Peptides against a protein of PDB entry 6GMG. Designs and how they scored, part 64

Target 1, 331 residues: chain A of PDB entry 6GMG
Amino acid sequence: DSDDRVTPPAEPLDRMPDPYRPSYGRAETVVNNYIRKWQQVYSHRDGRKQQMTEEQREWLSYGCVGVTWVNSGQYPTNRLAFASFDEDRFKNELKNGRPRSGETRAEFEGRVAKESFDEEKGFQRAREVASVMNRALENAHDESAYLDNLKKELANGNDALRNEDARSPFYSALRNTPSFKERNGGNHDPSRMKAVIYSKHFWSGQDRSSSADKRKYGDPDAFRPAPGTGLVDMSRDRNIPRSPTSPGEGFVNFDYGWFGAQTEADADKTVWTHGNHYHAPNGSLGAMHVYESKFRNWSEGYSDFDRGAYVITFIPKSWNTAPDKVKQGWP

## One batch from the design tools (peptide; aimed at target 1 C64 D255)

Design b2_p20_5_s4 (made by RFdiffusion4, then SolubleMPNN; from b2_p20_5, 11 letters changed)
Fold by OpenDDE base, seed 5:
Structure b2_p20_5_s4 (fold): chain B 331 residues (1-331), chain A 20 residues (1-20)
Amino acid sequence: as target 1 above (331 residues)
Amino acid sequence: AEKAELINKYGKEAEEKARA
């Protein structure tokens, strides 16, 4: 019951976090302790530590999405999403592969589609695009200058994104970012903003008009990236979970992981911050826990999901919610 | 937009334990 969600209490600004607990290659802590870490490490605005506000604590309390929310400054819109899909692999496996013992045709097709996504390549594409955007943001003092720079960068790289419509999420993402318009944020100055990345795991079989099999086992054709650009149309993502395959089975609707703007070149060494569920210390779910996972642990996902998208948004450079280096755990 | 809450019916911990 969503009614059990509680906003974590305020933590003193100077309170140091307790050590994180190692868990399956992750660093884990309770949400209150993450708030302490966040205040010490990520809270800085213009170089000054900030206490996490009540509003931010409330956002955080929503679980995995809350981690992305508090660090990005807005609820995820997921409009500028990237993935990588191996069409040749998909076609070849469908043609030459066979369902496993006890696997239905629909289950087979759903699995093959899931396996045809490359999380690492999807992440790399998002990083590539974020880098292009960051170059375009540099020294651009109005949106027009940013867009002109962006088009030039894309043309120089022969990137298919250069052919996107001016109204596409790709070109409109910055102007649609609340913090860009804020006086204490970007103040309509692109050069004050930087591109950041988060990831969403979700289910492909969300179309209620589709077959029950697609809802149970995935829709092989849904949420594929466009060729050349890697853009995923997320408009059909309505946070609908996978349909149960057996009585009493239930699936989670999504998972969010925060990457930010880490400069670590090795994808496997990047740290992804995410939560398990909404904070319900007095409820059946219990207290929210925050995980700092390596990319491998994050990208593995869960059986609840058959899609992963890597989403670009923007934050002010004055925020320290997306530092170049993220350390896993504490100290 | 209705703020979707992560309704983790199955403790992620349980799934992680099952995969280990």
Scores: peptide ipSAE 0.029, ipTM 0.641, DockQ to the pose 0.074
OpenDDE base, seeds 1, 2, 3, 4: peptide ipSAE 0.024, 0.032, 0.025, 0.025; ipTM 0.638, 0.744, 0.639, 0.644; seed 2 fails the geometry check

Design b2_p20_6 (made by RFdiffusion4)
Pose (drawn by RFdiffusion4):
Structure b2_p20_6 (pose): chain A 331 residues (1-331), chain P 20 residues (1-20)
Amino acid sequence: as target 1 above (331 residues)
Amino acid sequence: YRVPDSDAAKVNEKNLEAAS
């Protein structure tokens, strides 16, 4: 009867996954089966396949956060985040539009702010920034050389990110990555690391001291990207879900999707990996399922979330959790 | 793949547990 979280059992390294295919842009499989796929195509350490450890299986069992947690080796901090927001569209649709049949002004403003974000450009921005970071760390063998290389290209590219504080989440992203300091990871050598991207969907109205309207319909001024850099201040994100509008209405507080470092130029052809909920096959929600969605399927989101952030972190190059290609389903 | 409203709270509780 217990809807307790259970850890999926260990899968032998030779056990192949059951086949599955995408339907209308998304593929799903039970977590036990995804572990088999992950061990075949994602588990490599210096090209050697590995069994998903007990600890990794435990992380994965927590739901959508589990895929990103496992692939990055760290619970997601969301410190370095990017998004795109059309300020002109937002200001114009506020002073020219009107609420629809059955909207409070707070609901109208909340929706317009939501629709003003562009998740394709937001992902595109994180893509170009991560590419700059990877070029900066290619031949840099200490952090100082990495930061010099990073600032040099940003200045020459006239990127407003060059003016970020030395201790900002942007410039401190590499040094604050635990696997960067680990002897078996980056060992303080930026050339042994790689930038990777994952996404977080979340709610904007997370201030518990704010009006109920913002908690139910969103805070338009919250989690907007800074101009020029596109950085999103995630410090006030506390994993607080959207408040219900009627009794019995439940919302999920966040969703994580793993992109990695795919080389596909078509953002619509990129695959994003995410789970539906925590693993509980003996309980109410049932077993955890891992979903592999095309970008548009992922970025479609839900009414639970009115904000999207595309986050950059680092993993060692010796890993294979962010390969150049990601294939939906199996084989 | 969204959960029923009746079960969303369980997912949130486990999310908070994982974040702790």

Design b2_p20_6_s1 (made by RFdiffusion4, then SolubleMPNN; from b2_p20_6, 8 letters changed)
Fold by OpenDDE base, seed 5:
Structure b2_p20_6_s1 (fold): chain B 331 residues (1-331), chain A 20 residues (1-20)
Amino acid sequence: as target 1 above (331 residues)
Amino acid sequence: GRVPDSLADKVNQAGAEAAA
């Protein structure tokens, strides 16, 4: 129950973290210890460590989304999302494949669709676009300059994103970022901002007007990336979980993983930070734990989800919530 | 160890959106 959520207490600024624990290839710790690490490593504003504020601790307490929230500075809007879908694989598998024993046609189609997404390519696309955006930001001191730079970069790469409408999430993302407008943030100066990435896992079968089978086993046609751009229309994502397939079965609505702006070229070595659930130290769920997972661990996902999106947003360069290098665990 | 296939015991709050 949401009523059991508790805001983690403040941690002294100079308190060092306890060692993280290994957990299935991940580094794991309790949320308060993550706060300690965050204050030591990620809290810096203009090069100075900051204590995590009560507001930030409250955001963090919401679980996996809280990790992305506190590090991005805003609740995820998921408007600028990317994925990769192999249409040929999908069509071929539907044509030549068959349901497994005991698998319904709907289960088969949902599974095939899920398997036709490539998380690594989706992530790579987001990184590519983020890189283009960062180049466009570098010396742009107003939004017009940023947009002009962006269009030039896209034209040079013959990127299909150049054909997006000016009002699209792609072009409007910066202006719609609160920290861009903040005096201590971007202060309306694009060159003070950088693109960052997080990922969301969610369920495709969210259309309440669709068949029960789609809600149970996935909607094969939902949340596919547009050809050429890789953009995913996230407008239909309403945080609706997968429908139970058997009595007593339940699924969670989403998972969020924070990547930020790591420069590690090898996707498999990138670190994704996420939480297990909202912080309920006195409730049945217990204390929130934070995980730092390698891409393999993150991208594997869970049966709760059949979609993964890689989302671009922006943070001020003065923030250290998205450093070039992220070390897994502590020390 | 094996990573669980399900997040059945995990609860993430959509209500955070309202708190934002």
Scores: peptide ipSAE 0.028, ipTM 0.704, DockQ to the pose 0.267
OpenDDE base, seeds 1, 2, 3, 4: peptide ipSAE 0.025, 0.027, 0.026, 0.026; ipTM 0.701, 0.697, 0.690, 0.700; seeds 2, 4 fail the geometry check

Design b2_p20_6_s2 (made by RFdiffusion4, then SolubleMPNN; from b2_p20_6, 7 letters changed)
Fold by OpenDDE base, seed 4:
Structure b2_p20_6_s2 (fold): chain B 331 residues (1-331), chain A 20 residues (1-20)
Amino acid sequence: as target 1 above (331 residues)
Amino acid sequence: GRVPNSLADKVNEAGKEAAS
């Protein structure tokens, strides 16, 4: 119940976090303690620590999406999303595979589709594109220069993204970023911005006009990346959860994980920050907890979801919400 | 067990609305 959501109180700027605890192979803490860590590590603007504002604390209180929200500076739009899908594997498994005992055909197809997505390759594609964007940003002092640089970079790499429409989320993402236009942010100077990455887990079977089987077991054809570009059309993602397959079963609508701009080349060593649910310390759900997971823990996902997307957005370089290195837990 | 996820669509929608 949304009425149970509470904004965490302010934490003193100099208050050090309590140690994180291990939970499911990841570092875990209560939201109030994450705020303390955030202020010590991620809050810096132009090298100066900042207390998390009331607005930021409110954003954070929304749960998993709140972690991405507070660190990116905006509620996720998910417009510039990437994934990797093995079409050959999918076709081969459908042709040569068989449903498991007790598995329906629809359940089989949904499972095979889910398994045909490669989270690591999807993540790698997003990182590749982010790198290209960062090169294009580096010496560009207006949007026109940025776009010109971007096109040149894509041409040099023979990247299919060069063929995207000018109105595509790929080219419009920067101009649509609020912090780019802010005086204390990008100030309309692309060279002051950097590309960052977060991930969303969600359900494919969201079409209410489709069969009940697709809503229960997934839509094998939904939210596939475009060949060559890896872009996923997220326009049909309406945060609709998986339909119950048995009485009393329920699923949640999505999960978000914040990566930022870590430079660690080994995907398995990257850290993903996410939350469990909205902050309801006086409600049945209880206090919000924040998790810092390795990629393996994050990419495993849950049965609630059969799709994972890796999304690019932008933040000012003056922010430290996306540092080159992220340390898991505390101390 | 597994890590709990956000359970309330209303909360998420409210967040999106607030940011818009």
Scores: peptide ipSAE 0.054, ipTM 0.662, DockQ to the pose 0.302
OpenDDE base, seeds 1, 2, 3, 5: peptide ipSAE 0.024, 0.024, 0.026, 0.024; ipTM 0.676, 0.670, 0.673, 0.679; seed 5 fails the geometry check

Design b2_p20_6_s3 (made by RFdiffusion4, then SolubleMPNN; from b2_p20_6, 11 letters changed)
Fold by OpenDDE base, seed 4:
Structure b2_p20_6_s3 (fold): chain B 331 residues (1-331), chain A 20 residues (1-20)
Amino acid sequence: as target 1 above (331 residues)
Amino acid sequence: GRIPDSLADRYNAEAARAAS
């Protein structure tokens, strides 16, 4: 529980970060030092460096979700989520495979389902869609123009997303973005906005009415992407962690990773920013740490999670929280 | 309503296992 959560103190605008610590291919630092880097690199509004506000520092203090929160400008809703699932692989493995020694049937099925997801393809789908959205945004000065452009782009690519309902998260995401409506943000001008991406890792077995085995080992049928679109219905994600499989075992609720709008074509070279837990410098958990990981490190995930989704949202182009190039660590 | 937050740190443990 976050009773010990503390908001990190303000850092002087011109204070330079201390060097990050290398850790198994990642760059790691304490949250206070990340704030320093953030102010130097990501804080810019219309090209002007900004001090992280108290509100932003409070958002950040929530841990991994806080990193995405402060950079996207809103708490993640996760409504526009994408993934890739190999149905043929799943069916084949279930049919021709067998549980490992000591593995239950439920554990086997959960594992096979998890392994049937492709994180790289899911990420690629999100990037593809974000690119389409960005093209639609470029010359649109009102929502109507944006939607018209988007429909044209989807038609040209024969994309199944063209069949989504007008009220779906796909079409409503922009107008439901607070920063789109802000005077110093989009100011209701789509051409001032850009699509950005973050990722969420979570547990599939969240249905309290399902079997205990599904809660412990995963629900093979849960949170699969729709064929053609790649959209994942996230409505049943309630941030419920995996159930313990043995006495004393415990799992965490979720993990978030911020990608933004990097233009690096090689997925393996993209940088993902995430945190370990809420900031509790005087509590048992200790100070929050921030990690900048390459895709390989991020996509590996933890045993706490068997699902990964890549989510699209929007930020003003005037923000520098999602630059074309992200440099790992400091200096 | 309560805003969900990160609850634990498994990075070091997972990284150590992966490295071994």
Scores: peptide ipSAE 0.038, ipTM 0.721, DockQ to the pose 0.071
OpenDDE base, seeds 1, 2, 3, 5: peptide ipSAE 0.025, 0.024, 0.026, 0.026; ipTM 0.667, 0.679, 0.682, 0.678; seed 1 fails the geometry check

Design b2_p20_6_s4 (made by RFdiffusion4, then SolubleMPNN; from b2_p20_6, 9 letters changed)
Fold by OpenDDE base, seed 4:
Structure b2_p20_6_s4 (fold): chain B 331 residues (1-331), chain A 20 residues (1-20)
Amino acid sequence: as target 1 above (331 residues)
Amino acid sequence: GRVPDSLKSLVNQYGQEAAS
C-alpha cells in the first residue's frame, strides 16, 4: 500500500493555480495544484519566487505531515509542544457525570479527558510563547544573546518557562533547527529567524503495556500539559494509532496542520493547511488533496485522535512559507 | 458536513513510510 506513493511532478514556475473548490467549509485542491499556489505565494526566498524542488515535492507527497514538512523545512520533531487542559472541568465531570447509554467507563473517562482540552487556549499559549521568542530574536546576533533576551522576557512576564532546563526543547529549539545554521538561512544569526507554529493531532492511548481499554478509548492521564508552562511531553508519542473498538475498524496515526506566523488576532479567522494522505494517484487512496481550513474546521479534528498539540519551530525570515497573511483558496 | 475520516499519512518519526 505504501509502495503506491508517488512524487508529484514539477510544475512550471509561472503556472497559475486552478481555482480551489469548497469542501465542508474548507478550500480544497489536488496536490499538484497546491504546488502551483505554493510557487506563486509561499516559495519566495529573499523575495524571489522559486520552483518547488524535487526534494520538497518528495516531502510534500507524504500527506498531512508533508505540508508541514515542506513549509517548515524539516520533518516535524514535535518537541516544543503546547496545550491547554482544564483540570477542574475534568475532575468535576468524572465526579458528577455518568457514562452515556452503551458507553463503558473507560470510554466515558477517555471522552471526558478529550473534552477537557481547549484547542483555542492551547493555540493561544503557543502564539504567546512564539511572540516572546520573536522579541528575543529581534536584536540577537548570536545564540547567547538570544537566550539572554529570552530569559529577560520570561522574567518580565513571570512566565514559568524561565525555570526550564537549559537543555530543554524550549531553549534548545533554535540551535537544533537546521535552517538556523544554513548560510542562506539564519547563518547562525537569531535575528534572521522567526518562530512559527504547526499543530499535531494524535492518540493518547499509545502505551502498549497499558490496558486494552486505554488503547481503545484513550488514556485520560497521557499527554497533559504541565501546569504553568503549558508544555506537553511528547517523548511517548510514537505515532501509534487508536486501537480498533470493533471488527474491521481502523484509525490513522496522526494529522498535521500548518499555521506558520499569521498575525490575525482572531483565532477563528486563521488558516490551517493540511493534507488527507500520501500521494497515490494510481493507487487505491488516489491523489493527495490539500485543504486550507479555518481554525474551527481544523480544531474539530477526527475520531482517530483525542489529543491536539501546538508546536513551535523556526524558519528563516527570508522564507515566505509563513507570511503574516494567508489567503484561503484560489483566487 | 465534516470531512470524512480518511486521513492516511503513513509516515514514521524518521520521515519514512510505515509498513502497511
Scores: peptide ipSAE 0.027, ipTM 0.688, DockQ to the pose 0.259
OpenDDE base, seeds 1, 2, 3, 5: peptide ipSAE 0.025, 0.027, 0.024, 0.025; ipTM 0.676, 0.684, 0.670, 0.668

Design b2_p20_7 (made by RFdiffusion4)
Pose (drawn by RFdiffusion4):
Formats: structure tokens, sequence, C-alpha cells
Structure b2_p20_7 (pose): chain A 331 residues (1-331), chain P 20 residues (1-20)
């Protein structure tokens, strides 16, 4: 009867996954089967396939956060985040639009703020920034050389990110990556690391001391990207879900999607990996399922979340959890 | 979702945050 979280059992390294295909842009498989796929195409350490460890299987079993947790080797901090927001559209639709049939002004403002974000440009911004970071660490063998290389290209590119504080989440992103300092990971050598991207969907009204309207309909001033840099301050994100509007209405607090470092230029052809909930086949929610969605399917989101952040972190180049290509389903 | 279903998911996510 227990809806307790269970860890999926170990899968032999030779066990192939059951076949599955995408339907209308999304593919799904039970977590036990995804582990088989992950071991075949994502588990490589210096080209050698590996079995998903007991610890990794435990991390994965927590739901949508599990895929990102496993692939990055760290519970997501969301410290370095980017998004796009049309300030002119937001200001214009506020002073020119009106609430629809059945909206409070707080609900109207919350929705307009939500629709003013552009997740394609947000992802595109994280893409170009991650590319600058990867070029900066290509031949840099110490952090100082990496930071010099990073600032040089940002200044020449007139990127407002050049003026970020030395201790900001941007410039400290590499040094604060645990695998960067590990001897078996980056070993303090930026050339052994790679920037990767994952996404977080979440709710804007997370201040418990704010009005109920913001908790139920959103805070338009919350989690807006800074101009010029597109950085999103994720420090006030506390994994607090949207408050219900009527009794019995449940909301999920966040969703994580793993992109990695795919080379596909078409943002709409990129695949994003995420789970539906924690693993509980003997319980109420059932077994965890891993979803592989095209970008538009992922960025469609849900009413649970009115904010999207595209996050940059680093993994060692020796890993294979962020390959150049990601294929939906199997084979 | 129902409130109960959402709480189940949210509670397990909170446990993952605490574990981390």
Amino acid sequence: as target 1 above (331 residues)
Amino acid sequence: LSEEEAERINEKREEAEEKA
C-alpha cells in the first residue's frame, strides 16, 4: 500500500531496453527501462560503458529532478540562470489590455507577465553564453586562464556579462562545480570540463509573507531577467508551489528538464529529458516514467509554473551524459 | 491533480532537497 519512494533495481550492463517511440513530439518509458537506455548511450566514462550505480539510481528515483541530478552529478542549484522577457510587451499589454471574462486584475497581471517570457530566446541566450564559456575553457589549464579567456571574449563581444562581479554566480560557476575540484573530474583544470544546460519550470509567487493574490495568481515582478545579461536571480526560489485557487486543486512545485550539450541548431528539434514523479510502483502515483520531449513540448509547460529558467552548470568532458546527439525512444 | 497527489510529489521532492 505504501506510496514510499523505492530505488529501481540494478540493470545488467548488457541488458538492452525495451523499444519505444515518440508520439506527437514526446516519448516515455518506465524508469527501469530508461536505466537500460542510459547505460547504453549515456553512461560512458572515457568511452567505457558503466552500470548506473546504486547512488545514481537513488537520485533518479526522486522524479523530474532525478534525471538532471544523475546527469550533472549534483542536485541542481540553479545558481546561474537565464531567461528572456519582453518588457515592452508586458508594459503595453498592462496599459492597453483588460482582464478577460473571469479574471481578477491580480490574475490578469500574473498571466500577462507569464506570457511575456520567451522560452526560445531564453534557451538561446543560455546557449550562446555556454558556448562562450566552453571556448574560454578549451585551452585554459587553470581557473585564472579560464576567467581571463572568458572576460576577453565577453568584452570584445560587448556582452554585459563582462561587468558581473568576480564572485557572482556567473564568474564563480566553474569553481563552484564540485566535479571541477574532484581529482577524477576536472582536477582544477577547466580544459577537462564542459558547460551543460538544463531547464527549471517553477512558480513566481513564492513569498509566504505576500498577498494571497500573488500566491494564487503569480508575482509579475518576481524572477524577471536583468536587462543586458538576461540573468535571473534564483536566490528567492524556495521550491514553493502555486497555491490552490479552490479546495482540492493540487499543483506540482517545479519541473526539471535536461538538455545537455546537443549540437542541433534547431531549438525545436532539441530533446529534453524529464520524469513525471518519484518512483513508487507499489504506491498511489505508480512507477516513475522518464519523458523525452521536443523543445516545444517541454516549453509548453503547465499551469503549475509561470516561470522558466535555463541554467548553466559544468560536467567533466570524460562523461557522456551530455552527448552531441539525443535520440528519443529506442532503438 | 488532486491536493493529495500533489502533496505526495511535493513531499518527496522536499526529501530530495534535504538529502542534498

Design b2_p20_7_s1 (made by RFdiffusion4, then SolubleMPNN; from b2_p20_7, 10 letters changed)
Fold by OpenDDE base, seed 1:
Structure b2_p20_7_s1 (fold): chain B 331 residues (1-331), chain A 20 residues (1-20)
Amino acid sequence: as target 1 above (331 residues)
Amino acid sequence: MSAEQAQLINDAAKEAEQKA
C-alpha cells in the first residue's frame, strides 16, 4: 500500500557510508546508507558537498524512479527515448520460428518481439546522441545557438535526427528542463548544461482497447524505434503493468536505472543505480534498497517488462550527480 | 506530473523466481 511510504531521515553531512561491496556484478545497500554515499560523492554543487534535502529524500523514497529523480533533479518525463530493434530478425523468427511447447501464438509473438530489441545498441545510440548534444552545448550561450550547433553537428554526421521537426522532443528537451531555467542551474545558458542518460523498463501491452493476449504477452508492434533516428514514441506509456496470466500473478509497473554521464567506453563496465521499491520500513515491503548494477545485470531486466528505453535529459554541469566515473559500493 | 511509487519487489526475490 502506497500509504506506507516514509521519507528517510537526514544523515549528517560528514557521516561516511558503511562498507558494502559488489557481488556478482551488483552492489546493494539500504537507502540510508546510500544517502550517506550520495552526500560524499554526488551531492556537490559547485564543488561543495551538500546534505540531501528533505525534498530530495522524499523523491528518493519513491524507489527506482526516486533514484533517477534525485540525480536528474526532476521526475522522469521519458520524452527523448531511444532503442534498437532488429526488424529482419523479428520477421525471420516469426516466419521460421515455432512456438515452444505450451506457448500460445500471442506469447510466441510477444517473446520474439522482446528478443528482437538490442539493449546494448539502444544504449549506444543514446550515448552517441548525448555526445552530439554535449558538443552542441559546449559553446552555446543561448538556446538559438544550441539549436544551430545541434543541427550542424547532425548534418556533419549525416544523422537522421536532423530531419526531426522543431517541435520534436529532441529539439525541445533542453528548454523543457526545469534546471536549465534555474538561476543556480543553467540560468538559460546551454553551456552550463550537460546531457545525461537513464533507462526505463516497461510493458508494451498497455493499450486497454487491445486484445487480452497483447496485455498478457506483449504487443509486438508497440514502442518500436523509428528507423534511422532510433527514437521511441513514449506517449502511450502510462505505467500500466503486464496483465496477469495466472491467478495471483502480479507484475511491477516499471523500473528505472540511472547512468548519468559515465565515460567508460565498455558498456559492460558501466554502472547503473536503481532501487527495489518505495521506502516502507514499517510496512510489508520493508526498507528501500539501492542497487549499483553492471550493465549486464541492468539490461537483463525482468519478465515484468518487454521494453527497454534509454532516455536523454539534462543537468547542470555544476551538479556532481553524473560523474565521469561511478564506483560500486564503499570500501 | 504526479510522482508515482515504484512497486518493485526485492531484486533478489525476483531473481530467485526467475531462476526457479
Scores: peptide ipSAE 0.114, ipTM 0.752, DockQ to the pose 0.057
OpenDDE base, seeds 2, 3, 4, 5: peptide ipSAE 0.028, 0.031, 0.032, 0.031; ipTM 0.657, 0.649, 0.723, 0.723; seed 3 fails the geometry check

Design b2_p20_7_s2 (made by RFdiffusion4, then SolubleMPNN; from b2_p20_7, 8 letters changed)
Fold by OpenDDE base, seed 2:
Structure b2_p20_7_s2 (fold): chain B 331 residues (1-331), chain A 20 residues (1-20)
Amino acid sequence: as target 1 above (331 residues)
Amino acid sequence: MSAEEAQLINDAGKEAEEKA
């Protein structure tokens, strides 16, 4: 029950983190210790450390989504999402492959669809687009200038995103970012903003009107990227978990990983920050833990999910929640 | 690792959407 969620207490601004613990190739810590790290490393506004506010601590307390929430400054809207899907692999495997022993046809199709997504290519596409956006933001002092720059950049790269409608999430993402409009944020100046990336893992079989098999084993046709652009229509994602395949089985609704704006070119060396569950120190779940995972550990996901999307949003350049370099763990 | 092994439970996300 969500009723056990507690807002983590405030941490003194000068309190240093305790060492993180290694956990299956991840660096792990309790949420309170992450707050300490966050205050030392990520809290800076205009170069000044900030104590994590009560509101930010409350956001953080929601678990994995809370990590993305506190660092992006808004609840994830997931509108500008990218993925990579190998349609030829999917078709060929469906045609030539066979269900495993005990695997249903629906389970086979769902698995083949999941395996046809390339997390690394999806991430690279998001990074490419974020780079284009960052160039378009540079020296743009109004939204019109940003959009003009963006169109020029896309035209120069012969990118299919140039054909997107002006109302698409791609072109509207900046104007729909609250921090862009804030006086101490972007102040309606695109050049004060930067593109950042987070990832969401979720279940494809969310359509209640679909077959029970799709809800249990995945919908092979759901949440595929558009050819050429890599854009995923996230409008049907309602945070519905996978349906149980056996009595007593339960699945998590989503996972969120924060990347920000790391400049590390090697995907395998990038660090993804995520939480395990909402903070319930007095409940059955216990205290929230925060993980800093390498891309491999993040992109592997869980059996709860058969889709991964890489989402672009924006934060003010004055925020240090998305530094160029992220160090895993502490120290 | 399964979500069960990692004790990943993110049900609280629904409440966050209602409050946002």
Scores: peptide ipSAE 0.025, ipTM 0.645, DockQ to the pose 0.362
OpenDDE base, seeds 1, 3, 4, 5: peptide ipSAE 0.032, 0.026, 0.034, 0.027; ipTM 0.723, 0.652, 0.715, 0.671; seeds 1, 3, 4, 5 fail the geometry check

Design b2_p20_7_s3 (made by RFdiffusion4, then SolubleMPNN; from b2_p20_7, 9 letters changed)
Fold by OpenDDE base, seed 4:
Structure b2_p20_7_s3 (fold): chain B 331 residues (1-331), chain A 20 residues (1-20)
Amino acid sequence: as target 1 above (331 residues)
Amino acid sequence: MSAEEAQLINDAAAEAEAKA
């Protein structure tokens, strides 16, 4: 733990949030006020409001990952990740395009690769898969029934995921979810669980054995989705930030955004919840802030990152951390 | 897990403003 990280104090269960601050299509607040909102809106277990526990507040205090952590109930494993990559665009731009003025070849290739990812299609793929999973969960009372339903759904849709190995993160994701096994969670009953989505932004050039150019400008070949499935192998993501391109330049290691299980069909109207950094009210970073962003604001990312993945995990239906509708800000 | 391993240090609002 960083010496300056602090766990936010408990908030009274019935304390209402202060208004969020609007900022360029986002709603922003300090972490303590988010805890208040969370207790009013997202804390419900079996329809009953809960005070955010000390453990949950500690998870939240880790920043952007903490928002996903507290809402999903586990630290992100990122194993079941989806993206969309336009291979034809990539090849065409590499062949027919040229570096901009002052742009190196490696920088050009990295940029073209980044621009060949489609965040909206990646998100849509994750939503499609989550929907299939939810149908498979609905009436399945054991894991075997869930897997059978899932395979049937995939076969009916002629989805390439039907060809994944039984040990694939796709098929093992439910059984590897702690809350699925918890008595007050899924209690080993798939029908008590639902699929949820979060997103991770990260850097492609993480291979220490690769060229310095790849570490500075991106690895065009890294973290591409598999054709047909859209699955991204996240095993090589080690939370290594982009290498500086100039003296004094620094980049952050990742960003996480929580979507949950919103039913809004228009991607642009979906709300993503994320944090700016770990909570250090007495340190140089200051207090953690939480943002509720529209998809456009989230998917824009930062220059720190050249990859975005949309990850599926599961939570109990009894939790209200992933409601059908998310309202941005407060009130 | 250390705080350093779970580290976004950017201000999203500030960066959004810079992009506007």
Scores: peptide ipSAE 0.028, ipTM 0.685, DockQ to the pose 0.073
OpenDDE base, seeds 1, 2, 3, 5: peptide ipSAE 0.027, 0.027, 0.027, 0.028; ipTM 0.675, 0.685, 0.685, 0.684; seeds 2, 3, 5 fail the geometry check

